Peptides against a protein of PDB entry 1BH9. Designs and how they scored, part 83

Target 1, 89 residues: chain A of PDB entry 1BH9
Amino acid sequence: FSEEQLNRYEMYRRSAFPKAAIKRLIQSITGTSVSQNVVIAMSGISKVFVGEVVEEALDVCEKWGEMPPLQPKHMREAVRRLKSKGQIP

## One batch from the design tools (peptide; made by RFdiffusion4, then SolubleMPNN)

Design b2_p22_3_s2 (from b2_p22_3, 9 letters changed)
Fold by OpenDDE base, seed 2:
Structure b2_p22_3_s2 (fold): chain B 89 residues (1-89), chain A 22 residues (1-22)
Amino acid sequence: as target 1 above (89 residues)
Amino acid sequence: SLEEILKKSAEEIEEHFKKQLE
């Protein structure tokens, strides 16, 4: 891995969604209260999902011959590609 | 409303990550 790749991974590893926000968001969708464990689980799943999208977006950026930082167009294309691959519904 | 909830959540998430990047 390059130094830049390692730095991105470390920043990703240290990042986390705020529990209160995740809880509120889930409850707004489910219409009922959720346990702390559900919040933790969903936070983890969401983090993995975001990581996969960002990784794909970085690949898109590179393949387009562009340089960071990522732009909305990279994120949109990443999602499109992940859907095409069946990684996103 | 759901819209307000989502907006608030988005703001909190954004602020959280900004702090982590400092």
Scores: peptide ipSAE 0.024, ipTM 0.460, DockQ to the pose 0.776
Fold by OpenDDE base, seed 5:
Parts: structure tokens; sequence; C-alpha cells
Structure b2_p22_3_s2 (fold): chain B 89 residues (1-89), chain A 22 residues (1-22)
């Protein structure tokens, strides 16, 4: 990996969703309270999901001959491509 | 309401990441 890639990974590794926000979001969807373990699990899954989307968006940005930072158009295209590949619903 | 819950969650997420980027 390049130095730039390592730096991005380090920033990703250090990032985390706040538990309270995740818990509220899950409960708003399920309509019931959730355990701490569920929040932890969902937080991890969500982080991986975001990582995959960002990785695809960076690839889109590069293939379009553009430079960072990522823009909404890159994120939208990334999601479309991931859906097309069957990697996300 | 759901809208209020989402707005509050978004605000907390933004605040959290602002702190992480400092």
Amino acid sequence: as target 1 above (89 residues)
Amino acid sequence: SLEEILKKSAEEIEEHFKKQLE
C-alpha cells in the first residue's frame, strides 16, 4: 500500500460511530430496545459497510480522472456500482 | 418523531467526528 492509502486506513481505523446514536437509530427501525452487544455488532457492520462504499467511491473518483475530496456524485455512483455488482441490496 | 430522532443522531455523529478530526 502507498503512504496515502495507509494514512486513509489509519483514519478509518480510528473512526467510530457513537453508540448512543447507533442505538437510537436501530431502535427507531425495530421499534424495540436493543442490547449493548447488538449496538456493538451493528456498529462494526456499519463501519465495514461505510468502508466498502468509500473504497468504491475512491475508485470511481480515480476512474473519472478526478482528485479528492470525494463528492456526493462519487458516493452515489459508488452505491450504484455496488448494487450492480450485487455487493449491496 | 422519527425525523427528530434522525436529526439528533446526525448531529451527534457530526459532533463526534469533528472531535476525532481535531
Scores: peptide ipSAE 0.023, ipTM 0.452, DockQ to the pose 0.666
Fold by OpenDDE base, seed 4:
Structure b2_p22_3_s2 (fold): chain B 89 residues (1-89), chain A 22 residues (1-22)
Amino acid sequence: as target 1 above (89 residues)
Amino acid sequence: SLEEILKKSAEEIEEHFKKQLE
């Protein structure tokens, strides 16, 4: 891995969604209260999901011969490709 | 409403990550 990749990974590792926001979002969907463990699990899954989308977007950016920072077009294309691969619904 | 819940959540997420990027 390059130094840039390592630095990006470290920033990703340190990042996290606000628990209160995640809890509210889940409860808005389920219509009922959820436990702390559910919030933790969903937060982790969400973080992995975002990581996968960003990784794909960086690949898109590179394949298009462009340089960071990522733009909305990279994110949209990343989602499209992940759907095509069946990695996300 | 659901819309209000989603907007509030989005705002909190945005604010949180803005702080992390400072």
Scores: peptide ipSAE 0.024, ipTM 0.456, DockQ to the pose 0.731
Fold by OpenDDE base, seed 3:
Structure b2_p22_3_s2 (fold): chain B 89 residues (1-89), chain A 22 residues (1-22)
Amino acid sequence: as target 1 above (89 residues)
Amino acid sequence: SLEEILKKSAEEIEEHFKKQLE
């Protein structure tokens, strides 16, 4: 890992979705109550997804010769690129 | 309502991460 990658990972590792909010969000979609384990699993999957998008967005930002913080345009381009690579649907 | 639930969830998520970044 580069220093930049390590720093991003540490920030990523320290971040977490609030369980109560995630639970409510899932329940709003499913229409039924969900267990704590479901919330934990979904939170983990979501965190990985967000991490991959952010990493791609940072790459976009760099390739465009721009500096952080990330902007919506970087995120949108990141999603497009990830779709093109078949990394996300 | 669904809209209220989604808005509340989004706000809580945003506030949570803002605090973590500060």
Scores: peptide ipSAE 0.022, ipTM 0.444, DockQ to the pose 0.685

Design b2_p22_3_s3 (from b2_p22_3, 7 letters changed)
Fold by OpenDDE base, seed 3:
Structure b2_p22_3_s3 (fold): chain B 89 residues (1-89), chain A 22 residues (1-22)
Amino acid sequence: as target 1 above (89 residues)
Amino acid sequence: SLEEIIEESLKEIEEHFRKQLE
C-alpha cells in the first residue's frame, strides 16, 4: 500500500456519524422513535456503505486520470458502478 | 450485547478494507 492509501484509511477509521444525528435522521424517515441499538446498527452499516462508495469513487477518479479530492461526478459514477455490480440496490 | 457484536463485526470489516488498500 501507499502512504496516501494508508492515510485515507486512517481518516475513514477515525470518522463516525454522531449518534444524535443518526437518530434524528432515522426518526425523520420512520416517523417514530428508535432504540439505541438501532442507532448503533445503522451507524455501523452506514459507515461501511459510505466507505465502499468512497473507495469506488477513488477508483473512478484514478481511472479517469484525475487527482483527489473527490468531486460529485466521481461519487455519481461510483454509485452507478456499484449498482451495476449489484453491491447497491 | 448487540453493540459488542456490531463493534467486533466492524473491526473485521475495517481490517478487510485495510488489506485492500495495501
Scores: peptide ipSAE 0.029, ipTM 0.491, DockQ to the pose 0.043
Fold by OpenDDE base, seed 4:
Structure b2_p22_3_s3 (fold): chain B 89 residues (1-89), chain A 22 residues (1-22)
Amino acid sequence: as target 1 above (89 residues)
Amino acid sequence: SLEEIIEESLKEIEEHFRKQLE
């Protein structure tokens, strides 16, 4: 792929949700403590979810004849499209 | 372990995204 595409992939690959933050968030929702494995699983699922949204947003951006970086409007449209396709709830 | 399974799964997913970006 192109250098630009590689850069986008590298940014995704290197990105991660801080475990401490995820743990706090989950515990805020559940009202109880959660295990490390739950945090790991949720972090992974969340990254995949964000990745799918970003991928769709890039497609939206391209279809609208625009260029990165992504803007909030692309992300919002991506979510709508993914829901429409049944790829996310 | 569960962590190892998750890590392997994530690697496969990342590989998928890599291919999509090529």
Scores: peptide ipSAE 0.027, ipTM 0.491, DockQ to the pose 0.044
Fold by OpenDDE base, seed 2:
Structure b2_p22_3_s3 (fold): chain B 89 residues (1-89), chain A 22 residues (1-22)
Amino acid sequence: as target 1 above (89 residues)
Amino acid sequence: SLEEIIEESLKEIEEHFRKQLE
């Protein structure tokens, strides 16, 4: 893979949602406190979800004959495609 | 533990992404 692809992967690998933010988000939805394990699980799921969207967006960008960096239009199209595939609600 | 299971799962997913980016 290209150096650019490697850089994107490394940035993704090192990225993480702050636990406090995830906890607050979950609690705002559930209305109750959540355990650390729930926060960890949701953080992981969220990272995977974002990863899948970004991967799809990269595919969109390529299919449109465009070059990185990703733009909002790529992300929006990625979400639409993932929904149509039934990969996200 | 649950945390360890999640971490291992994430590692597998990250490996998948690595391969997809090559």
Scores: peptide ipSAE 0.031, ipTM 0.490, DockQ to the pose 0.044
Fold by OpenDDE base, seed 5:
Structure b2_p22_3_s3 (fold): chain B 89 residues (1-89), chain A 22 residues (1-22)
Amino acid sequence: as target 1 above (89 residues)
Amino acid sequence: SLEEIIEESLKEIEEHFRKQLE
């Protein structure tokens, strides 16, 4: 691993979606209140999902011969690739 | 509890990512 990779992981590890924000988002979709455990689960799943998308986007950026930071075009392409691979809906 | 199970699972996932970055 590289120092850059380690730093990215540390930032990822330390990051988290605020419970209140996740709760509000879920409730806006479901139209009903959700439990704390549901919020915890969705927060974790969301973090993993974002991590996978970012990882793919970094790969896209590198394969395109471009340098960080990631741009919207990298994220869009990452999502397209992950969908193509069947890794995300 | 469900919370504890989720937290343990997340730790395993984080460990997986850590290994991929090594």
Scores: peptide ipSAE 0.030, ipTM 0.503, DockQ to the pose 0.045

Design b2_p22_3_s4 (from b2_p22_3, 7 letters changed)
Fold by OpenDDE base, seed 2:
Structure b2_p22_3_s4 (fold): chain B 89 residues (1-89), chain A 22 residues (1-22)
Amino acid sequence: as target 1 above (89 residues)
Amino acid sequence: SMEEIIKESLEEIEKHFKEQLE
């Protein structure tokens, strides 16, 4: 992989959703309190999901012959493509 | 613990992700 790809991975690896925010989001949906382990699990799942979308968006950006940074249109197209592939619901 | 299992699983996923970027 290129230096650019490595840098993106490192930024991804270091990134994380704040536990408090994830907890609030889950609780707003479920209507009940959740355990720390649930927050950890959902944080991880969310990170993986975002990572997959970003990876697809980078591919979209490249296929469209465009240069970073990623734009909302790349993210939207990425989601549509991932849904089409059955990678996300 | 469940937390450890989750962390290990995430590490494997991140490893796979890294490989996909190469």
Scores: peptide ipSAE 0.024, ipTM 0.466, DockQ to the pose 0.044
Fold by OpenDDE base, seed 4:
Structure b2_p22_3_s4 (fold): chain B 89 residues (1-89), chain A 22 residues (1-22)
Amino acid sequence: as target 1 above (89 residues)
Amino acid sequence: SMEEIIKESLEEIEKHFKEQLE
């Protein structure tokens, strides 16, 4: 991948979900309060998931003969491909 | 701590992704 593609990935990998938002989301699902460690773990899992999608999206962008920045169409196609590969549900 | 274990794991994962993107 090009340096530009790597730079685009870095923008995404440096992003993070706010802990408060993650906590609220989990609690809305479980119906009960969760510990800080649970929030940390889920935040990390979410970040990894986004990273995998972004990595695939960069590959899609390249294979389509396009250049960064990533667009929603690349992200959507990435998710489709990852599902097809069985890498995500 | 659990937080440190998770952070270290994420760093390793990010390193792997970075290498694949180079």
Scores: peptide ipSAE 0.024, ipTM 0.465, DockQ to the pose 0.044
Fold by OpenDDE base, seed 1:
Structure b2_p22_3_s4 (fold): chain B 89 residues (1-89), chain A 22 residues (1-22)
Amino acid sequence: as target 1 above (89 residues)
Amino acid sequence: SMEEIIKESLEEIEKHFKEQLE
């Protein structure tokens, strides 16, 4: 991988969703309390999901001949492409 | 424990993610 890709991974690895926020979000959706393990699992899954979308968006940005930072249009196109590939629901 | 299993799984996922970036 390139140095740029490594730098992106490093930033990704350092980031995390606050557990309290994730817990409250899940509870607001389910209407019930959730265990700590569920919060941990959902936090990890969410982080991976965001990472994959961002990587796809960077590819979109490059293919469109544009420069960072990423814009909403890149994110929307990334999601569309990932859905088309069957990589996300 | 379940927490340990989750942590190990996340580590493997991150490893795979890193490899895809290479």
Scores: peptide ipSAE 0.026, ipTM 0.470, DockQ to the pose 0.045
Fold by OpenDDE base, seed 3:
Structure b2_p22_3_s4 (fold): chain B 89 residues (1-89), chain A 22 residues (1-22)
Amino acid sequence: as target 1 above (89 residues)
Amino acid sequence: SMEEIIKESLEEIEKHFKEQLE
């Protein structure tokens, strides 16, 4: 448990998706209104998902001998690796 | 409420993530 990992976790913990933005995003996909509980649930699930991808991307960045901030190539590789591990569809 | 249940669940998930980062 390194200081860098702790710092990343704390920043992740403090971050949050605005409810209004999540609601709009879901509704843009479903085409219908969604309840507050659905927004809360999807917000939480999305946060967990993003956190996992970001952590993997940081690992990719390190393994490639590069330094933050993360770039699109790190995110793309992270998603690929997580799919290969069966952690995301 | 459902909101409270979700919040409690998320707290457990975050705890798990913290442990994985150690």
Scores: peptide ipSAE 0.025, ipTM 0.463, DockQ to the pose 0.044

Design b2_p22_4_s1 (from b2_p22_4, 8 letters changed)
Fold by OpenDDE base, seed 2:
Formats: C-alpha cells, structure tokens, sequence
Structure b2_p22_4_s1 (fold): chain B 89 residues (1-89), chain A 22 residues (1-22)
C-alpha cells in the first residue's frame, strides 16, 4: 500500500458497521441465526469491500479531473469498473 | 506493518467469500 492508501484505511479502521445491523442483514439472507464470530468476520470483510469501492471511486474522481468530495456518480462508476474487473460478482 | 498484514488477511477473506458466492 502507498502511504496515502494506508492513511485512508487507517481512517476506515476508526469506523465499523454496527454489529446488530450486520447480524440482521446476514440473518435476513441466510434465514437463520449467525454466531458473533461470523458477524465480526462479515463486518471486517464488508469494511474492506467498502474500502475497495471507495479507493476505486477516488481513482474515478481523479481520472475524471474532479475534486473531492466523492459523489454518488463516482461510487456508481467505481462499482461498474469493479464488476468489469471481476472484483464484484 | 501490522496494519498492512491485517488488511491483507481481510482481503484474502474477501476473495474467499467472493469465490464462495460465485
């Protein structure tokens, strides 16, 4: 990672998805209860995933010659590009 | 760094998850 990338990820480490929300979401998908460890793991994976989308969106913003803050159009384009790269199903 | 290693492990978990759902 570059220093800038590490700094951004450090900022992300200061935040987390609410465990209760993740638990509810996973349970709504699986139809059954999940353990605390699963919630923790999914929280981490989700945070990394969001981070990757944000990094891609920042790249989009820069390539479009635009300035922060990120806008929904950057996020949407980021997701599109990640799908084309096979990083999102 | 410890941070980079932790992120790498989470990325590996992400990749495994994606492989599991595709």
Amino acid sequence: as target 1 above (89 residues)
Amino acid sequence: SELEEALRRLEEAREEFIRGVT
Scores: peptide ipSAE 0.026, ipTM 0.495, DockQ to the pose 0.033
Fold by OpenDDE base, seed 4:
Structure b2_p22_4_s1 (fold): chain B 89 residues (1-89), chain A 22 residues (1-22)
Amino acid sequence: as target 1 above (89 residues)
Amino acid sequence: SELEEALRRLEEAREEFIRGVT
């Protein structure tokens, strides 16, 4: 990783989703209770996912000749591009 | 680094998850 990438990932790593909130969110989707391990795993996967979206959004921002901070339009475009690339279902 | 290794592990989990839901 580049220093910039490491810094971004470190920021996400320092951040933690509240387990209770993640659990509730998952259960609202699945309709059934989930284990603590599932919550932990999903939290980690979610961090990676968010990181990838943000990285793509930063690329969009740069390609549009704009400067951070990221705006909703960058995030929306990032998601569209990731879907197009098959990185998001 | 330890951080990079951890991130690689998470990415692997992500890939497996995506394959599972698609």
Scores: peptide ipSAE 0.027, ipTM 0.499, DockQ to the pose 0.034; fails the geometry check
Fold by OpenDDE base, seed 1:
Structure b2_p22_4_s1 (fold): chain B 89 residues (1-89), chain A 22 residues (1-22)
Amino acid sequence: as target 1 above (89 residues)
Amino acid sequence: SELEEALRRLEEAREEFIRGVT
């Protein structure tokens, strides 16, 4: 990871998805109970994923010559770009 | 650092997950 990426991820470090909600969501998809380790892993992966999308959105915002806060249009464009790059499904 | 290592591990897991669902 670059220093820039570390700095951005550090901003998200203070936040976390509630374990109970993540567990319920996963179980609704799998149809079976999941271990706490799976919940922890998925929470971490999701956090990194959100960070990546936000990073792309910030880049979009800047390239469009606009200032924060991010707007829905930046997020939508970020997702489109990441899909185009094959970085997200 | 520990933070860099942790983030790297999560990134690897993310990549594996993405490869698995695509």
Scores: peptide ipSAE 0.025, ipTM 0.492, DockQ to the pose 0.035
Fold by OpenDDE base, seed 3:
Structure b2_p22_4_s1 (fold): chain B 89 residues (1-89), chain A 22 residues (1-22)
Amino acid sequence: as target 1 above (89 residues)
Amino acid sequence: SELEEALRRLEEAREEFIRGVT
């Protein structure tokens, strides 16, 4: 992995989705209880996904000639771009 | 390193997930 990728991970590692909240969210979607391992896996995947969206949003912000902090408009545009690139459904 | 290994595992899981929903 590149230094950029490692640095990005370290930045986001400080934040975490509360396991209880993630568990409740998944269960609300699946309609049944899920194991701790499923919660851990989904939390990890979600963190990676959020990181990619934030990265794209920061790129949008820069390309629009604006400065952080990110605003809702940057996040919306980021999602649109990621969809157009086929990175997310 | 342990960090690189963790990142690799997460990336693999992400790719599998996306393939499954697209």
Scores: peptide ipSAE 0.026, ipTM 0.478, DockQ to the pose 0.034

Design b2_p22_4_s2 (from b2_p22_4, 7 letters changed)
Fold by OpenDDE base, seed 5:
Structure b2_p22_4_s2 (fold): chain B 89 residues (1-89), chain A 22 residues (1-22)
Amino acid sequence: as target 1 above (89 residues)
Amino acid sequence: SELEEALEELEKARQEYIEGVT
């Protein structure tokens, strides 16, 4: 990894979703209460998902000849590309 | 629920993976 990549990884590693917020969000979708383990699992999956979207967005940014920080247009294009590749529904 | 059970199994698998690589 380059120094820049290492720095991004470190920031990503230190980031986390608040458990209480994730729990409430899941429960609002499922209509039932969820266990702590479900919250932990979903938090991890969500973090990986966000990481993949951000990685694609960074690629979009670079291919458009632009530099970080990422903008909404990069995120929208990233999602479009990932859907096109069949990586996300 | 079925969804909760599936997510708990995913957490177990994740933990086992972490333990296997460390």
Scores: peptide ipSAE 0.031, ipTM 0.529, DockQ to the pose 0.040
Fold by OpenDDE base, seed 2:
Structure b2_p22_4_s2 (fold): chain B 89 residues (1-89), chain A 22 residues (1-22)
Amino acid sequence: as target 1 above (89 residues)
Amino acid sequence: SELEEALEELEKARQEYIEGVT
């Protein structure tokens, strides 16, 4: 890892979705209340998912010869590529 | 619930994956 990559990883590791927000989001989708363990699990899974998308988007940005910050077009292309690779549905 | 159990299993798998790549 480069120093820049390490710094990004540290920022990623320290970042987290607010539990309350995740709980509300899940409940809005399921229509029922969920346990704290479910919130914790979903928060972690979501974090990994976002990380994978961002990593792919950074690759897209680089391959397009562009510089950060990431733009919506990079994110959209990242999702497309991940779907193509079968990494996300 | 079934949903809760499934999500807990997913978290377990996530953790194993992270440990495998780090």
Scores: peptide ipSAE 0.026, ipTM 0.522, DockQ to the pose 0.048
Fold by OpenDDE base, seed 1:
Structure b2_p22_4_s2 (fold): chain B 89 residues (1-89), chain A 22 residues (1-22)
Amino acid sequence: as target 1 above (89 residues)
Amino acid sequence: SELEEALEELEKARQEYIEGVT
């Protein structure tokens, strides 16, 4: 890892999604209320998932010869690539 | 798509959290 990659890893490791934001997002998608345990579980899953997507998006950005910050086009391409690799559904 | 929108919202929330802590 480069120093930049290590820094990103440390920030990722120390970061977490606000529970309120996760709860609101889930409820907006499902249309029903969710329990605290569901929020905790989804927070963990989402952290891992977003970490993988962001890592792929940074790779996309680099492969396209562009510099951070990430743009929506990088995120969309990252998702497409991860799907093609079978990393996500 | 719904997934893309969700990813954007999660990333925004993550970034805001990091900025608030650092």
Scores: peptide ipSAE 0.021, ipTM 0.429, DockQ to the pose 0.197
Fold by OpenDDE base, seed 3:
Structure b2_p22_4_s2 (fold): chain B 89 residues (1-89), chain A 22 residues (1-22)
Amino acid sequence: as target 1 above (89 residues)
Amino acid sequence: SELEEALEELEKARQEYIEGVT
């Protein structure tokens, strides 16, 4: 990762999806109970994913000549661009 | 379960990837 990427990742370190909420979400999808390790793994992967979307959205915001905070339109465009790059399904 | 084992392996791979690119 670049220094910028690492810095952004660290800035969002304090914000995390609550374990209880993640556990409930996974269990609602899988239909079965999951271990704490699964919750930790999924939380970490989800955080990386969100970070990538936010990074792309910030790039969109800048390229459109706009200033933070991010708006829904930036997030939507970010997702479209990531799909175009094949980074997300 | 198989799902739990797969997710734990995915976390291991994620951690190794992060260590490799940092």
Scores: peptide ipSAE 0.026, ipTM 0.522, DockQ to the pose 0.046

Design b2_p22_4_s3 (from b2_p22_4, 7 letters changed)
Fold by OpenDDE base, seed 1:
Structure b2_p22_4_s3 (fold): chain B 89 residues (1-89), chain A 22 residues (1-22)
Amino acid sequence: as target 1 above (89 residues)
Amino acid sequence: SELEKALEELEKAIEEIIKGWT
């Protein structure tokens, strides 16, 4: 890892979705209240998902011969690629 | 719809997290 890569990893490791936002989202979908454990589990899954998208976006940025930071166009292309790979529904 | 609103909120949260990485 480069210093920049390590820094990104640390920022990712420390980041998290607000529990209230996750809870509201789940409740909007299910129509019922959810337990704290469900929120924790979904928070973890969401974090992993975002990590995968960002990783793909960084690859896109590199493949396009561009330098960080990531731009919306990289994120959009990352999602398209992940869909084509079957990693996103 | 309520689902769309929830997705918009999630999108905003994701954007804020990503901003912290750069």
Scores: peptide ipSAE 0.025, ipTM 0.495, DockQ to the pose 0.426
Fold by OpenDDE base, seed 5:
Structure b2_p22_4_s3 (fold): chain B 89 residues (1-89), chain A 22 residues (1-22)
Amino acid sequence: as target 1 above (89 residues)
Amino acid sequence: SELEKALEELEKAIEEIIKGWT
Protein backbone atom coordinates (compact mmCIF):
# COMPACT_ATOMS: atom_id res chain seq x y z
CA PHE B 1 0.00 0.00 0.00
CA SER B 2 0.96 3.57 -0.53
CA GLU B 3 0.78 5.74 2.54
CA GLU B 4 -2.52 7.17 1.35
CA GLN B 5 -3.95 3.73 0.64
CA LEU B 6 -2.77 2.51 4.02
CA ASN B 7 -4.49 5.39 5.75
CA ARG B 8 -7.75 4.65 3.95
CA TYR B 9 -7.44 0.99 4.82
CA GLU B 10 -6.93 1.80 8.49
CA MET B 11 -9.97 4.03 8.51
CA TYR B 12 -12.02 1.30 6.88
CA ARG B 13 -10.71 -1.39 9.22
CA ARG B 14 -11.54 0.63 12.30
CA SER B 15 -15.00 1.60 11.09
CA ALA B 16 -18.09 -0.32 12.13
CA PHE B 17 -21.84 -0.04 11.87
CA PRO B 18 -23.60 0.47 15.20
CA LYS B 19 -25.28 -2.78 16.19
CA ALA B 20 -28.45 -1.08 17.32
CA ALA B 21 -28.85 0.71 14.02
CA ILE B 22 -28.27 -2.45 12.00
CA LYS B 23 -30.71 -4.36 14.17
CA ARG B 24 -33.40 -1.74 13.69
CA LEU B 25 -32.81 -1.65 9.96
CA ILE B 26 -33.04 -5.41 9.58
CA GLN B 27 -36.16 -5.55 11.70
CA SER B 28 -37.77 -2.84 9.62
CA ILE B 29 -37.20 -5.00 6.55
CA THR B 30 -38.09 -8.41 7.98
CA GLY B 31 -40.88 -7.21 10.22
CA THR B 32 -39.63 -9.43 13.04
CA SER B 33 -36.98 -9.32 15.74
CA VAL B 34 -33.53 -10.68 14.93
CA SER B 35 -30.84 -12.23 17.10
CA GLN B 36 -27.54 -10.59 17.94
CA ASN B 37 -25.74 -13.17 15.81
CA VAL B 38 -27.78 -12.14 12.78
CA VAL B 39 -26.87 -8.53 13.49
CA ILE B 40 -23.18 -9.42 13.71
CA ALA B 41 -23.31 -11.37 10.46
CA MET B 42 -25.17 -8.65 8.61
CA SER B 43 -22.85 -6.00 10.00
CA GLY B 44 -19.87 -7.85 8.63
CA ILE B 45 -21.49 -8.44 5.25
CA SER B 46 -22.47 -4.80 5.05
CA LYS B 47 -18.94 -3.66 5.81
CA VAL B 48 -17.52 -5.88 3.09
CA PHE B 49 -20.16 -4.66 0.66
CA VAL B 50 -19.38 -1.03 1.42
CA GLY B 51 -15.71 -1.80 0.91
CA GLU B 52 -16.41 -3.23 -2.53
CA VAL B 53 -18.49 -0.22 -3.52
CA VAL B 54 -15.78 2.15 -2.33
CA GLU B 55 -13.14 0.20 -4.22
CA GLU B 56 -15.19 0.50 -7.41
CA ALA B 57 -15.73 4.20 -6.74
CA LEU B 58 -11.99 4.72 -6.38
CA ASP B 59 -11.52 3.02 -9.72
CA VAL B 60 -14.12 5.30 -11.26
CA CYS B 61 -12.40 8.32 -9.77
CA GLU B 62 -9.08 7.25 -11.23
CA LYS B 63 -10.51 6.44 -14.66
CA TRP B 64 -12.12 9.86 -14.80
CA GLY B 65 -8.71 11.38 -14.17
CA GLU B 66 -9.69 12.70 -10.76
CA MET B 67 -8.17 12.36 -7.30
CA PRO B 68 -9.72 11.52 -3.93
CA PRO B 69 -11.69 12.31 -1.89
CA LEU B 70 -14.60 10.44 -3.40
CA GLN B 71 -17.66 12.43 -4.39
CA PRO B 72 -21.29 11.38 -4.72
CA LYS B 73 -20.90 11.16 -8.48
CA HIS B 74 -18.18 8.51 -8.03
CA MET B 75 -20.40 6.50 -5.72
CA ARG B 76 -23.37 6.71 -8.10
CA GLU B 77 -21.26 5.59 -11.02
CA ALA B 78 -19.72 2.79 -8.95
CA VAL B 79 -23.15 1.40 -8.12
CA ARG B 80 -24.18 1.63 -11.77
CA ARG B 81 -21.08 -0.26 -12.87
CA LEU B 82 -21.48 -2.94 -10.23
CA LYS B 83 -25.07 -3.47 -11.34
CA SER B 84 -23.92 -3.68 -14.93
CA LYS B 85 -21.34 -6.29 -13.95
CA GLY B 86 -24.02 -8.23 -12.10
CA GLN B 87 -22.23 -7.86 -8.78
CA ILE B 88 -25.21 -6.22 -7.12
CA PRO B 89 -28.94 -6.51 -7.92
CA SER A 1 -33.82 -22.71 12.77
CA GLU A 2 -31.73 -23.87 9.84
CA LEU A 3 -31.62 -20.33 8.55
CA GLU A 4 -30.33 -19.06 11.88
CA LYS A 5 -27.65 -21.74 11.90
CA ALA A 6 -26.59 -20.71 8.43
CA LEU A 7 -26.39 -17.11 9.55
CA GLU A 8 -24.24 -18.09 12.50
CA GLU A 9 -21.87 -19.89 10.17
CA LEU A 10 -21.75 -16.81 8.02
CA GLU A 11 -20.97 -14.74 11.10
CA LYS A 12 -18.00 -16.94 11.87
CA ALA A 13 -16.76 -16.71 8.30
CA ILE A 14 -17.01 -12.93 8.34
CA GLU A 15 -15.17 -12.78 11.65
CA GLU A 16 -12.35 -14.82 10.19
CA ILE A 17 -12.15 -12.53 7.18
CA ILE A 18 -12.02 -9.46 9.39
CA LYS A 19 -9.39 -10.99 11.64
CA GLY A 20 -7.36 -11.74 8.56
CA TRP A 21 -7.08 -8.03 7.93
CA THR A 22 -4.98 -7.64 11.09
Scores: peptide ipSAE 0.027, ipTM 0.483, DockQ to the pose 0.046
Fold by OpenDDE base, seed 4:
Structure b2_p22_4_s3 (fold): chain B 89 residues (1-89), chain A 22 residues (1-22)
Amino acid sequence: as target 1 above (89 residues)
Amino acid sequence: SELEKALEELEKAIEEIIKGWT
């Protein structure tokens, strides 16, 4: 890993979505209360998902010969590519 | 709506997390 990659990994490792926000979002979708374990599981899945999207977006940015910070166009292209690869339904 | 509020809150959280990654 480069120093920058290591730094990003450390920040990623330390980051987390607020449980209250995740719980509220899930409950808004399901229409019923959810257990703490469901919130934990969904939080983890969401973290991994966001990480993968960001990683793809960084790759897009690099391939386009551009420099950070990431822009919406990078994120949109990342999602398109991940869908094409079957990583996103 | 409640969903919109939740999405806005989540979006803000995501933005803060991403800022730490870049």
Scores: peptide ipSAE 0.026, ipTM 0.486, DockQ to the pose 0.651
Fold by OpenDDE base, seed 3:
Structure b2_p22_4_s3 (fold): chain B 89 residues (1-89), chain A 22 residues (1-22)
Amino acid sequence: as target 1 above (89 residues)
Amino acid sequence: SELEKALEELEKAIEEIIKGWT
């Protein structure tokens, strides 16, 4: 790993979606309240998902011949590509 | 459509997190 990769990993490790936000998001989809354990589980899954999106976004950035930091356009394109690959419904 | 909205919200949250990395 490069120093940059390590730094990103450390920041990634430290970052997390606020439980309240995750809870609201899940409840928005399910239409009902969810338990704390569900929020914890979904938070972990979401964090993994973020890693996958970021990886794709970095690939987009590189393929477009651009340099970091990632921009919203890279993130949007990453999501589109992941959908195309069937990784995102 | 609900999933799409959820993904959009998640994307926004991701962007905020990434901004915090710099």
Scores: peptide ipSAE 0.036, ipTM 0.540, DockQ to the pose 0.268

